# Peptides against a protein of PDB entry 6UG1, part 189

Target 1, 304 residues: chain A of PDB entry 6UG1
Amino acid sequence: SNEERKRRKYFHMLYLVCLMVHGFIRNEWINSKRLSRKLSNLVPEKVFELLHPQKDEELPLRSTRKLLDGLKKCMELWQKHWKITKKYDNVGLYMRTWKEIEMSANNKRKFKTLKRSDFLRAVSKGHGDPDISVQGFVAMLRACNVNARLIMSCQPPDFTNMKIDTSLNGNNAYKDMVKYPIFWCEVWDKFSKKWITVDPVNLKTIEQVRLHSKLAPKGVACCERNMLRYVIAYDRKYGCRDVTRRYAQWMNSKVRKRRITKDDFGEKWFRKVITALHHRKRTKIDDYEDQYFFQRDESEGIPD
Target 2, 301 residues: chain A of PDB entry 6UG1 as posed
Amino acid sequence: SNEERKRRKYFHMLYLVCLMVHGFIRNEWINSKRLSRKLSNLVPEKVFELLHPQKDEELPLRSTRKLLDGLKKCMELWQKHWKITKKYDNEGLYMRTWKEIEMSANNKRKFKTLKRSDFLRAVSKGHGDPDISVQGFVAMLRACNVNARLIMSCQPPDFTNMKIDTSLNAYKDMVKYPIFWCEVWDKFSKKWITVDPVNLKTIEQVRLHSKLAPKGVACCERNMLRYVIAYDRKYGCRDVTRRYAQWMNSKVRKRRITKDDFGEKWFRKVITALHHRKRTKIDDYEDQYFFRRDESEGIPD

## One batch from the design tools (peptide; made by RFdiffusion4, then SolubleMPNN)

Design b2_p24_6_s2 (from b2_p24_6, 9 letters changed)
Fold by OpenDDE base, seed 3:
Structure b2_p24_6_s2 (fold): chain B 304 residues (1-304), chain A 24 residues (1-24)
Amino acid sequence: as target 1 above (304 residues)
Amino acid sequence: MELLKRLFPEFGEEEWKLIEELLK
């Protein structure tokens, strides 16, 4: 019905705010001075120097290569630190079906609220789910004075799916779900004037995204619970930015149709939410990023 | 609001306060 379509769109908006706020609060928690002091001790001086290379005036690419090598070594150090990777309870922050949402209204599952103190302890011990691990990795890079931001792929229910029953059945459902990450890291490369993408936990990869990312879900089964629509970046200065354009090959033709921002009302609403979560002034880094997004929009074109 | 609280029982008071502020 038209009423059910309106209900699903509205519920998608509310759910998206919940996810974006969660990312914001986790980004505050990883700025903990106590955690920073502990995590800086995991990074030896030689690796710290690679993270902060001198500018090569002859070939700036040499400085980028040192930074990439430093980030690779940080991923290796992080794997040594992380002792226990817990499975997600249920589906974690992956996309729920409409049926699962309706059924969850009836199920009083007692989940324990994760307090800030519990999170800081989990990261310090290296015990937690993949999301806590990625968040801790961002905290370690920030402890080394790296301009690292937390990236969250927000997975609200698909308001474009008008099926009554959207139940997902399959023996490999969890494996397909966790094939691609929900949280990852970006690091500012001051030499190339670009963000470097780092997945320290899931795919264990570092990439310089041009047209496509390895972190973008591919295939029907993995896209059932991980649909790239809202990739939000949270920086160390409490900036909040939509960076979906980086990871979406087909932003205009495919991704936009599945976003609340497909219409002017949704665009204005979503911009208000981003603005409310953005607690810093604009910088030259934002200018370089916006220029990159503009070039990506021009290169994709407007779909007919 | 109540349905969202059931969907995210792991969320704390800080999260719910900020959600309520953004939904006003």
Scores: peptide ipSAE 0.704, ipTM 0.975, DockQ to the pose 0.415
Fold by OpenDDE base, seed 4:
Structure b2_p24_6_s2 (fold): chain B 304 residues (1-304), chain A 24 residues (1-24)
Amino acid sequence: as target 1 above (304 residues)
Amino acid sequence: MELLKRLFPEFGEEEWKLIEELLK
């Protein structure tokens, strides 16, 4: 019905706010001064120097290469620090089906809330799920004065899916679900004026995204619980930005149709949510990023 | 709100306070 479509759209909006707030709070927690002091000690001076190369005036690419090498070594150091990767409870923050949402209304699941103190202890010990691990990696880079963003791929239920029964098949579902990350890192390259994408935990990859990312889910099975629609960036100064355009090859033709921002009402509403979570002034980095997004929109063109 | 709290039992008071503020 039209009513059920409206209900699912509204519930998608509420669910999206919950996810975006969670990302905001985790971004605040990883700015802990106590955690920063502990995590800075994981990075040797030689690796710190690679993270902060001098500008090569002849070939700026040499400076970018040093930064990339520093980031690679940081990923290796992080793997050594991280002792226990826990599985997600159920589906974690991956996309739930409408049936799973309806069934959850009936189940009083006693889950333990993860407090800030528990999170900081988990990161400090190297014990937790992949999301906690990525968040801790961002904290380590920030502790080394790197301009690192926490990236979250928000997975609200698909309001375009009007099917009631989407039973996802059991055992292979977890492996397919976790094939691509929900959280990752971006690092500002001051030499190339671009964000570098870093997945320290899942794919263990560093990339300079041009047209597509390795982190974008591909294939039917993995896209059932991980649909790239809302990629939100949280920076060290409490900035909040929609960076979906970086990771979406087909933003205009495919991704936009599955976003709340497909209509003017949804665009205005989503902009209000972003603005409410954005606690810093605009910078020249935002100008370079917006210019890149503009060029990506022009290069994709208008879908026929 | 109650359904959302059931969906996200891992969220704390800080998250719920900010969610309630943004949904006003």
Scores: peptide ipSAE 0.700, ipTM 0.975, DockQ to the pose 0.408
Fold by OpenDDE base, seed 1:
Structure b2_p24_6_s2 (fold): chain B 304 residues (1-304), chain A 24 residues (1-24)
Amino acid sequence: as target 1 above (304 residues)
Amino acid sequence: MELLKRLFPEFGEEEWKLIEELLK
């Protein structure tokens, strides 16, 4: 019905706010000074120097290469630090079906609330789920004075899916779900004036995204619980930005149709949520990023 | 609100407070 469509759209909005707030709070927690002091000790001086290369005036690309090498070494150091990767409880922050949401209304799942102190201890010990691991990696880079963002791919239920019964086949569902990350890192390259994408945990990859990302889910099974729609960036200064355009190859033709921002009401609403979570002034980094997004929109064109 | 709290039992008071502020 039209009423059920409105209900699903509204519930999608509420769920999206919950996810975006979760990302915001985790971004605050990883700014812990106590955690920063512990994590900085994981990074040797030689790796710190690679993270902070001098500007090569002859070839700025040499400086970018040093930064990339430093980030690679940081991923290796992080893997040595991280001792226990826990499985997600159920689906974690991956996309739930409408049926799972309806069934969850009846199920008193006793999950323990993760307190800030428990999170900081988990990161310090290297024991937790993949999301905690990525968040801890961002904290380590921030502890080394790197301009690292926490990236979250928000997975609200698909309000465009009007099917009642989406029975996901059980056995491979977890493997397909976790094939692509929900959380990752971006690092500002001051030399190239671009964000570098870093997945330290799942794909263990570093990329300079041009037209497509390796982190963008591909295949039907992977997209059932991980649909690229809302990629939110949380920076060390409590900035909040929609960076979906970086990771979406087909933003205009495909992704926009599955976002709340497909209409003017949804666009205005989503901008209000972003603005409420954005606690810093605009910078030249935001200008370079917006220029890149503009060029990507022009290159994609308007869908026919 | 109660349904959301059941969906995210891992969320703390800080998260719920900010969610409630943004949903006003």
Scores: peptide ipSAE 0.704, ipTM 0.975, DockQ to the pose 0.414
Fold by OpenDDE base, seed 2:
Structure b2_p24_6_s2 (fold): chain B 304 residues (1-304), chain A 24 residues (1-24)
Amino acid sequence: as target 1 above (304 residues)
Amino acid sequence: MELLKRLFPEFGEEEWKLIEELLK
């Protein structure tokens, strides 16, 4: 019905706010001075120097290569630090079906709330789920004075799916779900004036995204619980930005149709949520990023 | 609000306070 469409759209909005707030709070916890002091000790001086290369005036690409090598070494150091990767409880922050949401309304499951102190201890010991691990990796880079963002792919229920029962086939569902990450890192390259994408935990990859990312889910099974729709960036200064355009090859033709921002009301609403979570002044980095997004919109073209 | 609290039992008071602020 039209009423059920409105209900699902509204619930999608509420769910999206919950996810975006969770990302914001985790980004604040990453900025812990106590955690920073512990994690900086994981990075040897030689790796710190690679993270902070001098500008090569002849070939700026050499400076970018040093930064990339430093980030690779940080990813290796992080793997040595991380002792226990826990499975997600149920589906973690991956996309739930409408049926799972309705069933959860009836289930009085007592889950333990993860407090800030528990999170900081988990990161310090190297024990936790993949999301905690990525968040801890961002904390380590920030402890080394790297301009690292926490990236979250928000997975609200699909309001465009009007099916009552989406029974997901159970056997490979977890493997397909975790094939692509929900959280990752971006690092500002001051030499190329671009964000570098880093997945330290799942795919263990570093990329300079041009037209497509390796982190964008591919295939029907992987997209059941991970649809790239809302990729939100949280920086060290409590900036909040929609960076979906970086990771969406087909933003205009495919992704926009599955976002709340498909209509003017949803666009205005989503902009208000982003603005409320954005606690810093605009910088030249935001100008370079917006210029890149503009160029990506022009290069995609208008879908026929 | 109660349904959301059941969906995210891992969320703390800090998250719920900010969610309630953004939904006003």
Scores: peptide ipSAE 0.702, ipTM 0.975, DockQ to the pose 0.412

Design b2_p24_6_s3 (from b2_p24_6 with S1M Y3L E7L D10E E20L)
Fold by OpenDDE base, seed 2:
Structure b2_p24_6_s3 (fold): chain B 304 residues (1-304), chain A 24 residues (1-24)
Amino acid sequence: as target 1 above (304 residues)
Amino acid sequence: MELLKRLFPEFDEEHWKLVLELME
């Protein structure tokens, strides 16, 4: 019905706001001074120096290579620190079906409350789910004065899916779900004026995204619980930015149709949400990023 | 609402207020 479409759109919006506020809270917890002091001790001086290379005036690429090598070593150090990767409780923050949402209203399943103190302890011990691990990795980089962002791929229920939920086949569903991350890191490269993408936990990869990301879900089974629609970046200064354009090859032709921002009302509303979560002034880094997004929009063209 | 309160147990009253204000 038209009413059910309105209800699903509203619930999608509400769920999206909650996901974005969750990302904001986790970003605040990452900025813990107590955690920072502990995590800085995981990074030896030689790796710190690689994270902070001098500017090579002749070949800026040499400085970028040092930074990439430093980030690779930080991923290796993080793997040594991280002792236990827990499975998600149920589907974690991956996308739920509408049927699962309806059924979950009836099921009083106790979700484990993770308080700030529990999070800080989990990161410090190296015990937690993949999301906590990624968030801890961002905290470690920030402890080393690296301009690292927490990236969250927000997975609200698909308001464009009006089909009756086919039963997702249970056993393969978890492996396909966790094939791609929903949290990762970006690091500002001051030499190339670009964000470097870092997945320290899932794919264990570093990439300089041009047109395609390895972190973008591919295949029907993976996209059932992980649809790239809302990739939100949280920086160390409490900036909040939509960075979906970086990871979406087909932003205009495919991704936009699955977003609340497909219409003017949804665009205005989503801007209101971003503005409410963005607690810093604009910087030259934002200018370089916006220029990159503009170039990506031009290169994709107008969808036919 | 109940599902979201269970999914986001880290939300305090200010966070829920912000969520509600953003849905107005």
Scores: peptide ipSAE 0.785, ipTM 0.980, DockQ to the pose 0.831
Fold by OpenDDE base, seed 5:
Parts: structure tokens; C-alpha cells; sequence
Structure b2_p24_6_s3 (fold): chain B 304 residues (1-304), chain A 24 residues (1-24)
């Protein structure tokens, strides 16, 4: 019905705001000075120097290569620090079906509360789910004065799916779900004027995204709980930016159709949400990023 | 609302206020 469509759209919006606020809160928590002091000790001086290379005036690419090597070593150090990767409770922050949402309303099961103190302890011990691990990795890079962003792929329920039964069948559903991350890191490369993508936990990869990312979910089973629609970046200065364009090869033709921003009302509303979570002034880094997004939009073209 | 309160137990009253204001 039209009413069910409105209800699902509204619930998608509400769930999306909650996911974005969750990302904001986690971004605040990883700015903890106490955590920063502890995590900086995980990074040897030689690795710190690689994270902060001098500008090579002859070949700026040499400086980028040093940074990439430093980030690789940081991922290796992080793997040594992280002792216990917990499974997600149920589906974590991956996409729920409409049926699961309806059934969960009847289930009085209390979810485990994770307080700020619990989070900081989990990161400090290296004991937690993959999301906590990624967030802790971003905290470690920030502790080393690296301009690292927390990236969140927000997974609200699909308001474009009007099926009543959206049950996901299969023993491999969890494996397919966690095949791609919902949290990762970006690091600013001041030499190339680009963001470097870092997945320290799931794929354990560093990527300089041009047209496509390895972190973009591929295949039907993986996309059931992880649809690349809202990739939000949270920086150390409490900036909030939509960076979906980086990871979406087909933003205009495919991804936009699955977003609230498919219409003018949804675009204005989503801009309101981003603005409310963006607590810093614009910088020259934002100009370079917007220029990159513009070039990516032009190169994709308008879908016929 | 109850499902979301269970999913996001880290939200205080200020966070819930912000969520509500963004849904107006």
C-alpha cells in the first residue's frame, strides 16, 4: 500500500539518522586522550617516521609510498594488538530485513549496552567485534597525528523493497554478511591530495580508489545485508561528509535509486542530517575531495 | 522506537532529541 511505502520510508530515515549518530558517537569516543596515549605506544618511531614522510620535491609519489608502507606496518601492528575478534550479536549494524524489524518489535531481548568506558577498555585490551577493532585502528592513527577518518557504511532497511517476506535463508548468511566491512578508515595523503582507503580488519587492504573499491559489496548474497548506499566519513575535528561517491562506481545509475536522496525532498533532508553532524569549518581538503567527486560524476555521466 | 533504543543503547537524551529534531 501507499501507507506501507510511507511507513518504510520513514523508518528507513529514522534508522539512517540513528546509524549516523552512532558513527558520530564512536568518532567522539576514539578521540579519547587516554586512549590516544595508550595507542601511540603501539607504533615504533620508525613507523611513525613513515607515517610522516618529508615531501619529496622530485617525486611526490615516493612520499606517498612511504605513507602507504607506514599504514601497512600499522595494520600489522594492529593485528598483533587485537587478541579477540568477537562475532556480532545477531547481524550487528548490517542491514535488517523488514520481517526481522517486525519480529524484533515483539522480542523483549535486551541488547548488551556498550558504554564509552566499555568501548575504551575493549579497544585497549584488543577484545571486541570488528567495528570496535576498526574504530580502535582509527584511534591509533589519530594518536600518531595521522589525519584518519572513520568511515561507516550505513545499512538502514531497504525502503525500496516492498516485499512482505524478506527472510534471508542460508547457513552461510553470516559469512556472506561479514565478507565486506561496514566500518573502515581513510587517511589523507597530503602529497597526492587524495584519501587513501584502509580496511585493517576485514580485507586487510590499503587502496587508492580511482573508479572502484574492493570494499564495495559484490554478489547478491553479500548485498542482502550490505548495500553500499550511505558511506559517511567522520574526521578527527568532528566533520561529517557523504563519501559514497568514492566507493560507488555507479552512483547515478544504480546507487541513487536506493537512497533517500533519489528525490529533492530526500536530498534536502539528508543534507540537513549531514549539516547537523558536521561540527567544523570547510577546509582545502574538502575542496580537493569535492573536486574529485565532481570529476567522478562527470565521468559516470547521466544515466540514460 | 523501542527497537532503535535497544540497537543504540549508547544514546543519551541529547542524542534522542537530535534524532527527533532531524525527523521533523
Amino acid sequence: as target 1 above (304 residues)
Amino acid sequence: MELLKRLFPEFDEEHWKLVLELME
Scores: peptide ipSAE 0.785, ipTM 0.980, DockQ to the pose 0.842
Fold by OpenDDE base, seed 4:
Structure b2_p24_6_s3 (fold): chain B 304 residues (1-304), chain A 24 residues (1-24)
Amino acid sequence: as target 1 above (304 residues)
Amino acid sequence: MELLKRLFPEFDEEHWKLVLELME
């Protein structure tokens, strides 16, 4: 019905706001001074120097290569620190079906409350789910004075799916779900004037995204619980930015159709949400990023 | 709403107020 379409759209919006506020809160928690002091001790001086290379005036690419090597070593150090990767409770923050949402109203099962103190302890001990691990990795880079962002791929229920029964069948559903991350890191490269993508936990990869990312979900089974629609960046100064354009090869032709921003009302509303979560002034880094997004929109063109 | 309160137990009253204001 038209009413059910409106209800699903509203619930998608509400769920999206909650996911974005969750990302904001986790970004505050990883700015903990106590955590920062502990995590800085994981990074030896030689690795710190690689994270902060001098500008090579002859070949700026040499400075970028040092930074990339420093980030690789930080991923290795993080793997040594992280002792226990817990499974998600149910599906974590991956996309729920409409049936799961409806059935959850009847299920009094309490989710485990993770308080700020519990989070800080989990990161410090190296015991937690993959999301806590990624968030802790961002905290470690920030502790080393690296301009690292927390990236969240928000997975609200698909308001474009009007099927009543969206039950997902199959024993491999969890493996397919976790094949791609929903949290990762970006690091600002001051030499190339670009963001470097870092997945320290899932794919254990570093990439300089041009047209596509390895972190973009591919295949039907993986896309059932992880659709690239809302990739939100949270920086150390409480900036909030939509960075979906970086990771979406087909933003205009495919991704836009599944976003609330497909219409003017949804675009205005989503801008209101971003503005409410963006607690810093604009910088030259934002100008370089917006220029990159503009060039990506021009290069994709308007879908025929 | 009950599902969301269970999924986001870290939200205080201020966070829920912000969520509601953003849905207006």
Scores: peptide ipSAE 0.785, ipTM 0.980, DockQ to the pose 0.824
Fold by OpenDDE base, seed 3:
Parts: C-alpha cells; sequence; structure tokens
Structure b2_p24_6_s3 (fold): chain B 304 residues (1-304), chain A 24 residues (1-24)
C-alpha cells in the first residue's frame, strides 16, 4: 500500500539517523585520552617515523610510500594486539530485512549494553567484535598523531524493497554477511592530497581508491545485508562527511536510487542530519576531497 | 521505537532528543 511505502521510508530515515549517531558516539569514545596513552605504546619509534615522513621535494611519492609502509606495519602490530575476535550478536549493524524488523517487536531478547568503560576495556585487552577492533585501530593511529577517520557504511533497511522478505537461509548467510566490512579507516596523505583507505580487520588491505574499492560489496548474497548507500566519515575533530562517492563506482546510476537523497526532500533532510553531526569548521582537506568527488561525478556522468 | 532502543543502548536522553528533532 501507499501507507506501507510511507512507513518503510520513515523507518529507514529513523534507523539511518540512529546509525549515524552511533558512529558519532563511537568516534567520541575512540578520542579517549586514557585509551590514546595505552595504544601509543604499541607503536615503536621506527614505525612512528614512517607514519610522519619528511616531505620529499623531488618525488612526493617517496613520502607516500613511507606512510603506506608505516600503515602496513601498524596493521601487523594491531593483529598482534588483537587476541579475540567475537562474532556479532545476531547480524550486528548489518542490514535487517523488513520481516526481521516486524518479528523483532515480539522478541524480548535483551541486547548486551556496551558502555563506554566496557568499550575502552575491550579495545585495551584486544577482545571484541570486528567493529570494536576497527574503532580501536583508528584510536591507535590517532594516538600516533595520524589524521585517521572512522568510516561507517550505514545499513538501514531497504525502503525500495516492497516485497515480503523471505527468511534468509541461516548457515551461509553469516559468512556472506561478514565478507565485506561495515567499519574501516581512512588516513589523510598530506603529500598526494588524498585519503588512503585502510581495512585492518576484514580484508586486511590498504588501497588508494581511484574508481573502485575492494571494500564495495559484490554479488547478490553479500549485498542482501551489506548495500553500499551511506558511507559516513568521522574525524578526530568531530567532522562528519558523506564519503559514499569514493566507494560507489555507480553513484548516479545505481546507488542514488536506493538512498533517501533520490528526491529533493530526502536531500535536504540528509543535509540537515550531516550538519547536526558536523562539529568543526571547513578545512583545505575538505576542499581537496570535494574536488575529487566532483571529478568522480563528472567521469561517471548523469545516467540517461 | 523499542527495537532501536535495544540496538542503540549507548544512547542517552540527549541522543534520543537529537534523533527526534532530526525526524521533525
Amino acid sequence: as target 1 above (304 residues)
Amino acid sequence: MELLKRLFPEFDEEHWKLVLELME
């Protein structure tokens, strides 16, 4: 019905705001001074020097290569620190079906409350789910004075899906769900004037995204619980930015059709949400990023 | 509402107020 379409759109918006506020709170928690002091001790001086290379005036690419080597060594150090990767409770923050949402109203299961103190302890011990592990990795880089962002791929229910969702088959569903991450890291390269993408936990990869990312979900089964629609970046100064354009190869032709921003009302509303979560002034880094997004939009073109 | 309160137990009253203000 038209009423059910309106209800699903409203619930998608409400769920998206909650996911974005969750990302904001986790970004505050990883700025903990207590956690920073503990995590800085994991990074030896030689690795710290690689994270902060001198500018090579002859070949700026040499400085970028040192930074990339420092980030690789930080991923190796993080794997040694992290002792226990817990499975998600149910589907974690991956996408729920509409049927699962309706059935959850009847399900009295208490979700375990993770308090700030529990989070800080989990990161410090190296015991937690993959999301806590990624968030802790961002905290370690920030403790080394690296300009690292927390990236969140927000997975609200698909308001464009008007079908009655069939129950997803259980056993293979978890492996397909966790094949691609929903949290990762970006690091600012001051030499190339670009963000470097770092997945320290899932794919264990570092990439300089040009046209496509390895982190973008591929295949029907993986896209059932992980659709690339809202990739939000949270920086150390409480900046909030939509970075979906970096990771979406087909932003205009495919991704926009599944976003609330497909219409003017949704675009204005989503801008209101981003503005409410963006607590810093604009910088030259934002100018370079917006220029890159503009070039990516022109190169894709407007779908006919 | 109840599902979201269960999914986001770290939200205080100020966070819920912000969510409601953004939905108006």
Scores: peptide ipSAE 0.785, ipTM 0.980, DockQ to the pose 0.809

